# Peptides against a protein of PDB entry 4CIC, part 30

Target 1, 148 residues: chain A of PDB entry 4CIC
Amino acid sequence: KVSTKGHYGVQAMFDLAQHFGEGPVSLKSIAERQGLSEPYLEQLIAVLRKAGLVKSVRGAQGGYILAREPRDIKVGDIIRVLEGPIAPVESVSQDDPEHSLKFDFSVTKSVWEKVKKSIEEVLDSITLADMLKDAEEAQMAQGYMYYI
Target 2, 147 residues: chain B of PDB entry 4CIC
Amino acid sequence: KVSTKGHYGVQAMFDLAQHFGEGPVSLKSIAERQGLSEPYLEQLIAVLRKAGLVKSVRGAQGGYILAREPRDIKVGDIIRVLEGPIAPVESVSQDDPEHSLKFDFSVTKSVWEKVKKSIEEVLDSITLADMLKDAEEAQMAQGYMYY

## One batch from the design tools (peptide; aimed at target 2 K1 S3)

Design b2_p17_2_s3 (made by RFdiffusion4, then SolubleMPNN; from b2_p17_2, 9 letters changed)
Fold by OpenDDE base, seed 4:
Structure b2_p17_2_s3 (fold): chain B 148 residues (1-148), chain C 147 residues (1-147), chain A 17 residues (1-17)
Amino acid sequence: as target 1 above (148 residues)
Amino acid sequence: as target 2 above (147 residues)
Amino acid sequence: ALEGESALQIPASDELP
């Protein structure tokens, strides 16, 4: 499962992508549109800013913008920034040396590596620009359903 | 991440696959080989048994066997039994109606559905028989490195 | 140590509320 942090991080980045080129967006407006708490969004945006995916704009119309074009930000980039490396299995805490998986059996590891690779390929194949396009297509499809 | 439960469940099922056709395996012997606690393994095996992936054998040589051939058990079947449906995102607890994702924005959902499908395809493409074959190939490769 | 909670935590079924 993508964590709640990853999920909301992708939503917040997608909101910024929808407003790309319109200037800075306030955290309050993102929080309201995406149904996020403003304090939680502040934490997410702080991480995304430190990673260079988001820029802060100062002034009376201060807020946030994407630091790159939507086509240059993969969903995988957002997830890696928020959650770190995509790991297919929870690291069984090696901290109990008695319960250290002595048999890190190469075969079980290979299963999880295949899962990891597949997830990475999917997340790295989707950009914020692809998500914008999918949103436009969905709006057009809804528009057509209202006209029929 | 596959949970610790899913991870150890696949290991325990793989141990039973390695002994398939040799008769019942004791939980103690699985626990010792896989580095699992016996009580934890009992919980895993109880779930796997209820799902019909494992059978209990009674008697002096009592223990557990696979309920199906290794080729008829996918890794995806084991994970679904232990963890439930493969969900790409944690269900944001719908329990706070105020923080209910009002905008279940179809686009973000579609991203996670693509991830889910990809995970399911991988896990459903790997059987315990495939894992047995990979283990044999790895042992042969190690044998060739030592000789 | 920032416990690198990797993105795809499939919570153990027992941590499902």
Scores: peptide ipSAE 0.032, ipTM 0.793, DockQ to the pose 0.133; fails the geometry check
OpenDDE base, seeds 1, 2, 3, 5: peptide ipSAE 0.031, 0.021, 0.030, 0.019; ipTM 0.791, 0.788, 0.790, 0.788; seeds 1, 2, 3, 5 fail the geometry check

Design b2_p17_2_s4 (made by RFdiffusion4, then SolubleMPNN; from b2_p17_2, 11 letters changed)
Fold by OpenDDE base, seed 1:
Structure b2_p17_2_s4 (fold): chain B 148 residues (1-148), chain C 147 residues (1-147), chain A 17 residues (1-17)
Amino acid sequence: as target 1 above (148 residues)
Amino acid sequence: as target 2 above (147 residues)
Amino acid sequence: SLDGESALQIPSSDKLP
């Protein structure tokens, strides 16, 4: 499962993508739109900023912007920044080196590596630009359903 | 992440698959081979038994067996039994219905649904028989590296 | 307390201690 941190991080980054080119967005406005706690969002934005995915803009109209274009930010990049490497299994404590050498461990490990690779491929195939496009298509579809 | 429960459940089911057709395996022997706590394994086996993936055999040579052939048990079946539905995101408390209606939530949800589908496809594509085959191939490869 | 808060945790309800 993507953690709450990863989930909210993708939501916050998507909100910044929707406003990309419009100038800096306040954390308050992101929090209100995405239904996030402002203090929690501050922590997320601090991590995303340190990773170079978000920039802080100073001034009366200060706030945050994407540091790169939406097409240059993958969902996988956001998740890796917030949660670290995508690990499909909790690291069973490698504390017993004898357990790591069991053949059965290697086969089960290969299952989890296949899961990991599949998740990485999906998350690395989706950009914030793809999400923006999906949003526009969904809005158009809803608009058409209201006019029919 | 697959929980420790899912991880150990797959290990225990794989151990039972390796001994499929040899008769009942004791929980103690599974625990020793897989490096699992016997009490923890008892809890896992109880769930797997209730789901019809494992059978209990009574007697002096009593223990557990797979309830189905290794080819008829997917890794996805084991995970669903132990962990429930594969949810790629923690259920953010659906307690606020207003948040569920936000367009942004629908787009992010679609990302997680794609991840879910991908995980399900992988786990449903792997049977215990596939794992047995992978084990045999790896043993042969190790044997050939020793000669 | 292995705070293994890595990304794709399937929250099984069992909080490992």
Scores: peptide ipSAE 0.030, ipTM 0.793, DockQ to the pose 0.163; fails the geometry check
OpenDDE base, seeds 2, 3, 4, 5: peptide ipSAE 0.030, 0.030, 0.029, 0.020; ipTM 0.799, 0.793, 0.795, 0.793; seeds 2, 3, 4, 5 fail the geometry check

Design b2_p17_3 (made by RFdiffusion4)
Pose (drawn by RFdiffusion4):
Structure b2_p17_3 (pose): chain A 133 residues (1-84, 100-148), chain B 132 residues (1-84, 100-147), chain P 17 residues (1-17)
Amino acid sequence: KVSTKGHYGVQAMFDLAQHFGEGPVSLKSIAERQGLSEPYLEQLIAVLRKAGLVKSVRGAQGGYILAREPRDIKVGDIIRVLEGSLKFDFSVTKSVWEKVKKSIEEVLDSITLADMLKDAEEAQMAQGYMYYI
Amino acid sequence: KVSTKGHYGVQAMFDLAQHFGEGPVSLKSIAERQGLSEPYLEQLIAVLRKAGLVKSVRGAQGGYILAREPRDIKVGDIIRVLEGSLKFDFSVTKSVWEKVKKSIEEVLDSITLADMLKDAEEAQMAQGYMYY
Amino acid sequence: SEAEMEEFEENYALFIA
């Protein structure tokens, strides 16, 4: 199960990545395109801003823009920002979960927002039918 | 975060794997060795039994034993047993989570209870210091 | 949320992010 915060954090950062070249966009516009609750987004952006992943701009087309290029933002970076008598007895079971954790970390560090932009172009495109192989 | 059911399901199955050659063990003994609540364990075992992963034996010193050899039980098998208008718009974000799901499935399908037994031996051993 | 966590403990082995 993916947490609401992970899903919405990545969705909002990806929406900003899709508008990076065009410039700042309002939070309302992000919420509208992504189907997110504005209050929740406001709180999410506040953390991402403190983390240096997004920045606010004061322009007419003020609003929010990525603070780093998409190629320099791993999905794992976003997740890391949002997340927060004695004796030793080794647990092999816990070691299995550590392996699960490591594999997830590997996948999320292997994908950047730029990679997601490239995938978005390829997957939602249109073309003449003869070119589908 | 790992659910209580995944953690306890794997712990209980691994305890049975550690006692597979010796024979049946009571649920109380599993709960004691693994630090588990007996009521929760009993409910857990009932599902594992229905799925053919464990079997009850009448015996006298009877109890429960794995229904398949450890080498034929993937950790992923245990997890799978315990788990249970319109338009299309592709979500690249969801595709990321699908990749995460695939990698977890791959890790859990690559480890059997036999692999865990081998790892348990190697990690919790003692030997002359010169061999480290 | 609380409901999300309940759903997770009921239906899933892993809770991500």

Design b2_p17_3_s1 (made by RFdiffusion4, then SolubleMPNN; from b2_p17_3, 7 letters changed)
Fold by OpenDDE base, seed 4:
Structure b2_p17_3_s1 (fold): chain B 148 residues (1-148), chain C 147 residues (1-147), chain A 17 residues (1-17)
Amino acid sequence: as target 1 above (148 residues)
Amino acid sequence: as target 2 above (147 residues)
Amino acid sequence: SEEELKEFEENDAFLLA
């Protein structure tokens, strides 16, 4: 499962992509448009900034911008930054030493590895530019429905 | 993410698949082999039984068996029974009414739908029989490394 | 029971924490 962090992170990055080339966007404006709490968004943006996906611009019209073009940011990149490696199974904390029956769950692990690979392939196939295109197509489709 | 419930559920079902045709297996024996707590396994098996994936056999040699052949049980079936529909994103509890800005997150939703479909396709492509075959192949490979 | 299922889900969540 993608966490709430990953989900909202993708939303925030998509908002920044929609404003790419328009200059810095304030966290407040992103929060308002995306229905996110500003403090939560601040935490997300801090992580994304440290990972080099977002840049902060200082000044009176300061805010945040994408650090790269939308075509150069995959959804998979965002998820990896926010959540780490895509894990299909929640890691059972290895800390309970007693039931460490070293049963080589190699077969069950292989199932989850296949799931992981599939998720990675999907998320790495989608860029922010692809999402922008999809949004434009959806708007055009809606616009045509209103004008007809 | 597949929950611990889903993960251990697949392990338990795989154990039952390995013993398919040998008769009923006790929960205790499954728990021991799979490194699961017996109470936890009992709850898992109860759900799987209600869903018709497992049958209970009563008697002195009572226990549990697969309700269907391993080839007729997909990993996806097990996961759906234990976790419900495969959701790639944790459902943000809709209960916070205030921030219901109905922003048509149609584009972001479409990303997660693609992920969901991909997961479903993978899990529905793997049966317990496939897992048994993979286990046999792995054992043969290990056996060859010891000679 | 549905309650037992909820307890099981809660316990499962606890084991993941």
Scores: peptide ipSAE 0.027, ipTM 0.801, DockQ to the pose 0.099
OpenDDE base, seeds 1, 2, 3, 5: peptide ipSAE 0.032, 0.030, 0.028, 0.031; ipTM 0.799, 0.804, 0.799, 0.804; seeds 1, 2, 3, 5 fail the geometry check

Design b2_p17_3_s2 (made by RFdiffusion4, then SolubleMPNN; from b2_p17_3, 7 letters changed)
Fold by OpenDDE base, seed 5:
Structure b2_p17_3_s2 (fold): chain B 148 residues (1-148), chain C 147 residues (1-147), chain A 17 residues (1-17)
Amino acid sequence: as target 1 above (148 residues)
Amino acid sequence: as target 2 above (147 residues)
Amino acid sequence: SEEELEEFERNSSLLLA
């Protein structure tokens, strides 16, 4: 499961991608279009901005824009920024010393690392540009369904 | 993140795979080898048994065995049994009617469905036999490093 | 609630791994 943070972060970034080249988008408008709480969106955008995925534009027509072209932003980049490294298994924190039977779970760890790598590869294979293309294709398909 | 349930379930299944063909393994022995709580393992094994991934053997030498060969059990099968369908995004339950601005998140949903499919493909590409092979290779590599 | 969101995030983070 993508965290709510990751999910909403991708939604917000996708909204910005849809408006890429049209100038700054207000947080209010993003929140309204994406069904997000404005305060929650502010937190997400702050993280995304700090990571250099989003830029703030100041002024009367101020707001936010993508810091890069949609083709240069992977879903994996967004998720890593919001959630950190895609860790498939929470490292069982060292804190419970008692059950530290050092069973060399090296193999199980390697399996999860493979899973992680594969998940990363998938998320890194999808860009905001790919999402835009999918959206356009879906809109075209809907448009064609109404005319048939 | 694989849930603790998924993680420990895969560990338990892997332990059973390592002992496949050697007869029934006790829950106690699995718990000891995998560093799992026996009561927790009982819950996991109950679910895995109900799903037909594990068989219980009764008697003095009773315990559990894999219900299938390690090559016929995917990591994805274990995860799906323990966690349900790999849902990348929790379906925002219909319950909050107010913010139901029906923005056709069809595209975002499609993205997450693609992510889901890809995750499923990865998990379905790894069998317990693959894990056994990786373990053997790792043991061989460690043996060669000491020499 | 923030707690429900954190729990959801925790549960969702478990699903992303």
Scores: peptide ipSAE 0.122, ipTM 0.787, DockQ to the pose 0.317; fails the geometry check
OpenDDE base, seeds 1, 2, 3, 4: peptide ipSAE 0.088, 0.099, 0.094, 0.074; ipTM 0.783, 0.791, 0.783, 0.785; seeds 1, 2, 3, 4 fail the geometry check

Design b2_p17_3_s3 (made by RFdiffusion4, then SolubleMPNN; from b2_p17_3, 8 letters changed)
Fold by OpenDDE base, seed 5:
Formats: structure tokens, sequence, C-alpha cells
Structure b2_p17_3_s3 (fold): chain B 148 residues (1-148), chain C 147 residues (1-147), chain A 17 residues (1-17)
């Protein structure tokens, strides 16, 4: 499962992509549009900034911008930054020694590795630019439905 | 993410697949081989039985068997029974009204739907028979490395 | 029981949390 952190991180990055080229966007405005708490968004943006996906702009009209063009940011990049490596199975915490005698059947691990690979391929195939295009197409389709 | 329930459920079902045709397997023996607690396995097996993936055999040599042939059980079937529909994103509990994602951007949902579809396709492409074959191939490969 | 199933689901969810 993608965590709430990953989900909201993608939403925040998509908001920044929609405003790419318009200058810096305030955290407050992103929070309002995406339905996020500002403190939660601050934490997300801090991680994304440290990873070099977002830049802060200082000044009276300060805020945040994408550090790269939307076409150069994969959804997979965002998820990896926020969640780390995509793990299809939650690692049973090694800390319970009684459960350590799990015969790590190589075959069951291979199933989860296939799932992981599939998720990675999908997330790495989608850029913020692809998401922007999909949004535009959806808006156009809605516009056409009102004119018919 | 696949839950611990899903993970162990697949392991338990795979154990039953390895013993398919040999008669009923005791929960104790499955628990020992898979490194599962017997009480946890009892709960898993109860769910799997109710879903018709496993059958209980009564008697002195009682235990459990697969209800279908290994080729007729997909990993996806096991996961759906144990976890329900594959959800790529944790549903933000509706209960925090303040975090009501007002702008369910259709586009972000579409990303997660693509992920869901991909996971489903993978899990539905793998049967217990495929897993058995992979295990046999791995054992053969290990045997060849020692010679 | 339904209650045991709910506890099982809760415990599994808690291990995931």
Amino acid sequence: as target 1 above (148 residues)
Amino acid sequence: as target 2 above (147 residues)
Amino acid sequence: SKEELEDFEKNDALLLA
C-alpha cells in the first residue's frame, strides 16, 4: 500500500506541477487546494526539498516550485523519496525473535518481488507531465459534455 | 502493501499445495514448517475455509487440504479472500472530517488505480501450481550447484 | 466467531501500523 504520506506527497507535487512556470506557490495555497493541513504539508515539503524535487524561493512572494520540469519527475521518484524503497510486503519486524524461524521460502519472496517490480514499473512510467496531460484531457472532456 | 495476513496466508496455502494429493495436513505441521503460531494459523485457515479455498477433513488423520487443484488457485484469490479488494492507497479513514480530501483530483486517483490494476494482474497471473514449479526448479538448480 | 475475526483483523492492522 502507498502510505498517506506518499499519497499526499504526490498530490502536493501535482499541485506544484499545475503551477509550474507561474512562480513560487505558498504552502498555505497548496494546503487549501489539496485539503492538507499546513503543518503536515510543511513536513512533506521539507522531505521533498531535501531530496531535490522541490525548491524554496525566498522573499515577499516566497514559496515553493518544482526543482525539475514535470516531465523529469516520475511518480516513482516521489514515492521513493517519501517512503523509501517500494516494499510490497511489510517486513515483519525482525525484532520478534519467535517469528524469526520463518522458512523464508524463496518462492514466496519471488511472488512479492514480482509485485514490487510491477509497482515500480507503473510508478516509473508516470511523470507529473503525464498527470498534467490527463488533467487537461479530463477538463476538455467535461467541457465537451456541457456543450453537448 | 500486502499485510502479514496476506503474506502468511500465501505461505500456508503454498504449504498445502506442496502436500496436495498426500491427504490432510495438520495445522500443527503447517505451523511448524512455515514458522507460524498455531493460533494465528487457525484464524487464517478459518477464513480460507469459509472462502472455499481450503477443506477440513475430520478423523484421526484429520486436517486440511486445498479445496481446488493448485492450478485453480491464484495468489490474487488468496489475497482477495484475506485482505479484500486490493487497495494500493490506504483509505484515509473517513472519520477525520478535517482531512476529507475535498479535491479528490481524479488524476491522482487514476494513478493509484493503475497501480491496483498492475498488482491484480501480477497476482492473478501466479497460481499455486506456478509456485510449485518454481520451487522444483529452484531445488534442481541447487542440486546442480553441488555437483 | 465474528468477534474473533474482528480481533484478528484489528491485530493485523495494528501490526501494519
Scores: peptide ipSAE 0.023, ipTM 0.792, DockQ to the pose 0.103
OpenDDE base, seeds 1, 2, 3, 4: peptide ipSAE 0.025, 0.026, 0.025, 0.022; ipTM 0.787, 0.794, 0.794, 0.792; seeds 1, 2, 3 fail the geometry check

Design b2_p17_3_s4 (made by RFdiffusion4, then SolubleMPNN; from b2_p17_3, 9 letters changed)
Fold by OpenDDE base, seed 5:
Structure b2_p17_3_s4 (fold): chain B 148 residues (1-148), chain C 147 residues (1-147), chain A 17 residues (1-17)
Amino acid sequence: as target 1 above (148 residues)
Amino acid sequence: as target 2 above (147 residues)
Amino acid sequence: SKEEEEEFERYDSLLLA
């Protein structure tokens, strides 16, 4: 499962992609458009900035921009920054030794590794540019439905 | 993410697959071999039984068996029974309207749907029979390393 | 703050739950 952090991170990055080339966007404006709390978004953006996916611009018209073109940012890159390595199975907390997967049969691990690989391949195949294109196509399709 | 429930469920089902055709297996023996707590396994097996993936056999040599051949049970079937539909993104609890994904942009949903589909395809492509085969191959490979 | 980070982790965990 993708965490809420991952979900909102992708959403925030997509908002920045939609405004790419228009200049810096304020956190407040992103939060309002995406239905995120501003404090939560501030934390997400801080992580994304540290990872070099977002840049801060200072000044009266300051805010945030994508650090790279939308085509150069994969969804997988965003998820890895926010969540770390994609784990298909929740690691049983090391703190309960009784629930420690003692017999991690190599075969069951291989199943989860295949799942992991599949998720990574999908997320690495989708860029912010692909998402922008999909949004444009969806808007055009909706526009055509109103004209019929 | 696959839950611990899904993980242990697959492990328990795989144990039953390894003993398929040998008769009923006790929960105690499965728990011991798989490193699971017996009470936890009992809960898992109850769900799997209700779903028709496992059968209980009564009597002195009673226990559990796979209800179907290993080739007829997909990993995806086990996961769906234990976890329900594979959700790539955790649904924000309906209880906090302020954190409700107000603008569920169709585009972001489409990304997660692609992830879901990919996971389902992988899990539905793997049967317990495939897992048995992989285990046999791994054992043979280890045997060759000792000679 | 560390407290905000812990709240964030708790919030993420609650949404995961």
Scores: peptide ipSAE 0.038, ipTM 0.791, DockQ to the pose 0.094
OpenDDE base, seeds 1, 2, 3, 4: peptide ipSAE 0.028, 0.027, 0.028, 0.029; ipTM 0.787, 0.793, 0.790, 0.796; seeds 2, 3 fail the geometry check

Design b2_p17_4 (made by RFdiffusion4)
Pose (drawn by RFdiffusion4):
Structure b2_p17_4 (pose): chain A 133 residues (1-84, 100-148), chain B 132 residues (1-84, 100-147), chain P 17 residues (1-17)
Amino acid sequence: KVSTKGHYGVQAMFDLAQHFGEGPVSLKSIAERQGLSEPYLEQLIAVLRKAGLVKSVRGAQGGYILAREPRDIKVGDIIRVLEGSLKFDFSVTKSVWEKVKKSIEEVLDSITLADMLKDAEEAQMAQGYMYYI
Amino acid sequence: KVSTKGHYGVQAMFDLAQHFGEGPVSLKSIAERQGLSEPYLEQLIAVLRKAGLVKSVRGAQGGYILAREPRDIKVGDIIRVLEGSLKFDFSVTKSVWEKVKKSIEEVLDSITLADMLKDAEEAQMAQGYMYY
Amino acid sequence: SLPTEPVLEIVPETPLS
């Protein structure tokens, strides 16, 4: 199960990545395109801003823009920002979960927002029918 | 975060794997060795039994034993047993999570109870210091 | 503020019965 915060955090950062070249966009516009609750987004952006992943701009077309290029933002970075008598007995079971954790970390660190932008272009495109192989 | 059911399901199955050659063990003994609540374990075992992963034996010093050899039980098998207008718009974000899911499935399908038994022996051993 | 739990729950938690 993916948490609301992980899903919405990545969605919102991806929406900003899709508008990076064009410039700042309002939070309202992000919420509208992504189907997110504005109050929740406001809180999310606040953390991402403190983390240096997004920045606010005061322009007419003020609003929010990525603070780092998409190629320099791993999905794992976003997730890391959002997340927060005695004796030793080794647990093999826990070691299995550590392996699960490591594999997840590997996948999320292997994908950047730029990679997601490239995938978005390829997957949602249109073309003449003869070119589908 | 790992659910209580995944953690306890795997713990209990591994305890049974550690006792597979010796024979049946009581649920109380599993709960004691693994630090589990007996009521929760009993409910857990019931599902595992229905799925053919464990079997009850009448015996006298009867109890429960794995229904398949450890080498034929993937950790992923255990997890799978315990788990249970319109338009199209592709979500690249969801595709990321699908990749995460695939990698987890791959890790859990690559480890059997036999692998865990081998790891348990290697990690919790003792030997002359010169062999480290 | 947003909560700080893990992004992923492994083995979605549901009652056994």

Design b2_p17_4_s1 (made by RFdiffusion4, then SolubleMPNN; from b2_p17_4, 11 letters changed)
Fold by OpenDDE base, seed 1:
Structure b2_p17_4_s1 (fold): chain B 148 residues (1-148), chain C 147 residues (1-147), chain A 17 residues (1-17)
Amino acid sequence: as target 1 above (148 residues)
Amino acid sequence: as target 2 above (147 residues)
Amino acid sequence: GIGRGDILELVEERPLV
């Protein structure tokens, strides 16, 4: 299970991608469409804005837009911004060099580093543009099921 | 970060793999070598035993052994036993079929399913025997640096 | 836990102290 923060952050960014080029979207409208609380979304958007993934537009028709085109935003970029670097398993004991514990720790650590690398590769292979395309394809597939 | 339970569970199973064929290992000795509390290890071992990954041996020389050879235990098997199935992102709202939320949810869900699949593939590709081999290779590499 | 826990918590959470 992806962290709630990462999950909802990707949902919010995907909503902004769906509306890319249509102008600013209000947080209220994103919250309603994505089933998020507006206060929680405000916190997510603040982080995403600081990282340069989202821009705020001021005025009566103000709101938020993607700061880059959907093709230029990877899911991995969103996750790294919200969750921080996908940390390898922190080595518990930095302190005692002498104990045999270090070696066993190194082997188990390598397993988790392989998992980390695999996750990073997947998340960095998916852009918001890829997600938009997948959404369009899924909508077309659903539309065909209603006509048969 | 792998859960503490998953991390320590893999460490404990790896310790048992290192001693495979030497007879039963006491929980105390595993706890000491792996830097685990004995009570915490007892809980982990109980779960692993129930899942058939570990066996208990009774008597004065009693303790625990792997229930299978190291080659027949994947890291993924250990993690699934301790953590349960690597769950895809729980769909928050099962309830309301009508809202446009379902479609966006489906696309985001597919991202996490891809991540899940990737994790499963990695964890299922690594056995305790692979970990033993990696440990031996690392020990050899360290030995060569001293010459 | 990977099963009940957030896979990304498994990836991103701070080292469990």
Scores: peptide ipSAE 0.101, ipTM 0.802, DockQ to the pose 0.197; fails the geometry check
OpenDDE base, seeds 2, 3, 4, 5: peptide ipSAE 0.058, 0.076, 0.064, 0.060; ipTM 0.802, 0.801, 0.801, 0.799; seeds 2, 3, 4, 5 fail the geometry check

Design b2_p17_4_s2 (made by RFdiffusion4, then SolubleMPNN; from b2_p17_4, 10 letters changed)
Fold by OpenDDE base, seed 1:
Structure b2_p17_4_s2 (fold): chain B 148 residues (1-148), chain C 147 residues (1-147), chain A 17 residues (1-17)
Amino acid sequence: as target 1 above (148 residues)
Amino acid sequence: as target 2 above (147 residues)
Amino acid sequence: AIGTDDILELVEERPLV
């Protein structure tokens, strides 16, 4: 369970990537294609816009576009914008004076920091362009299965 | 956020690892050293015991011990016991018939599966023995800073 | 099950509640 916010944020950004170069996409059309509540999508898009990942286009054919090319947007960038910086494990209260407790907390903290770093490395290794390529490859694989 | 359950479960198991070979440790002493509620620790230990990661010892000096050596317990084993299998992203309902939605869901799902796999690999690479070693190395480093 | 929510909560700066 990725936070519902992170999951749907990546999904909405991926929809905008699929339509990149076709012009502005309405929030309604994104919501319909991605199975999202339009009011919820409005909140996500507001955050993504403020972070400079999406742009609004005004007019009769108005909507949203990616603010950068799909290759220039990492999944990690989307997650950091929506969820904030991947927190360092908040140190449990520094105030317990017994040295032993502080040390045990440091070792367990280091485990979670390793997990965090691993997640960051994965999310920073995947761009929206990589996701588009994976989608095209999967469509080709499905197409071949129907011709046999 | 590792679930509070996962975090405290690893902490409690690490305390038992530090005392491995010294005999049974009381839940009270673990709770005091790890800053845990004793009733909460009882719930964690019950799950860990059922999974065969800890054993109860009966008697006047009764308590809990690791059921296996620290080297034979991965952090991933503790987390899987406490939280269950690292769930693949629960597929949003497969029932929407439009092919396009299913495909977009598959690509986004693959991102989270990669994240899941990465977490599993990290947690399965760390044993309680590795944590004990890291603790000893950090104690030595602190000792050298006072000279 | 460490849900992906729990995983992303790991990624979120929010304190381990």
Scores: peptide ipSAE 0.145, ipTM 0.798, DockQ to the pose 0.165; fails the geometry check
OpenDDE base, seeds 2, 3, 4, 5: peptide ipSAE 0.118, 0.129, 0.122, 0.122; ipTM 0.799, 0.798, 0.797, 0.798; seeds 2, 3, 4, 5 fail the geometry check

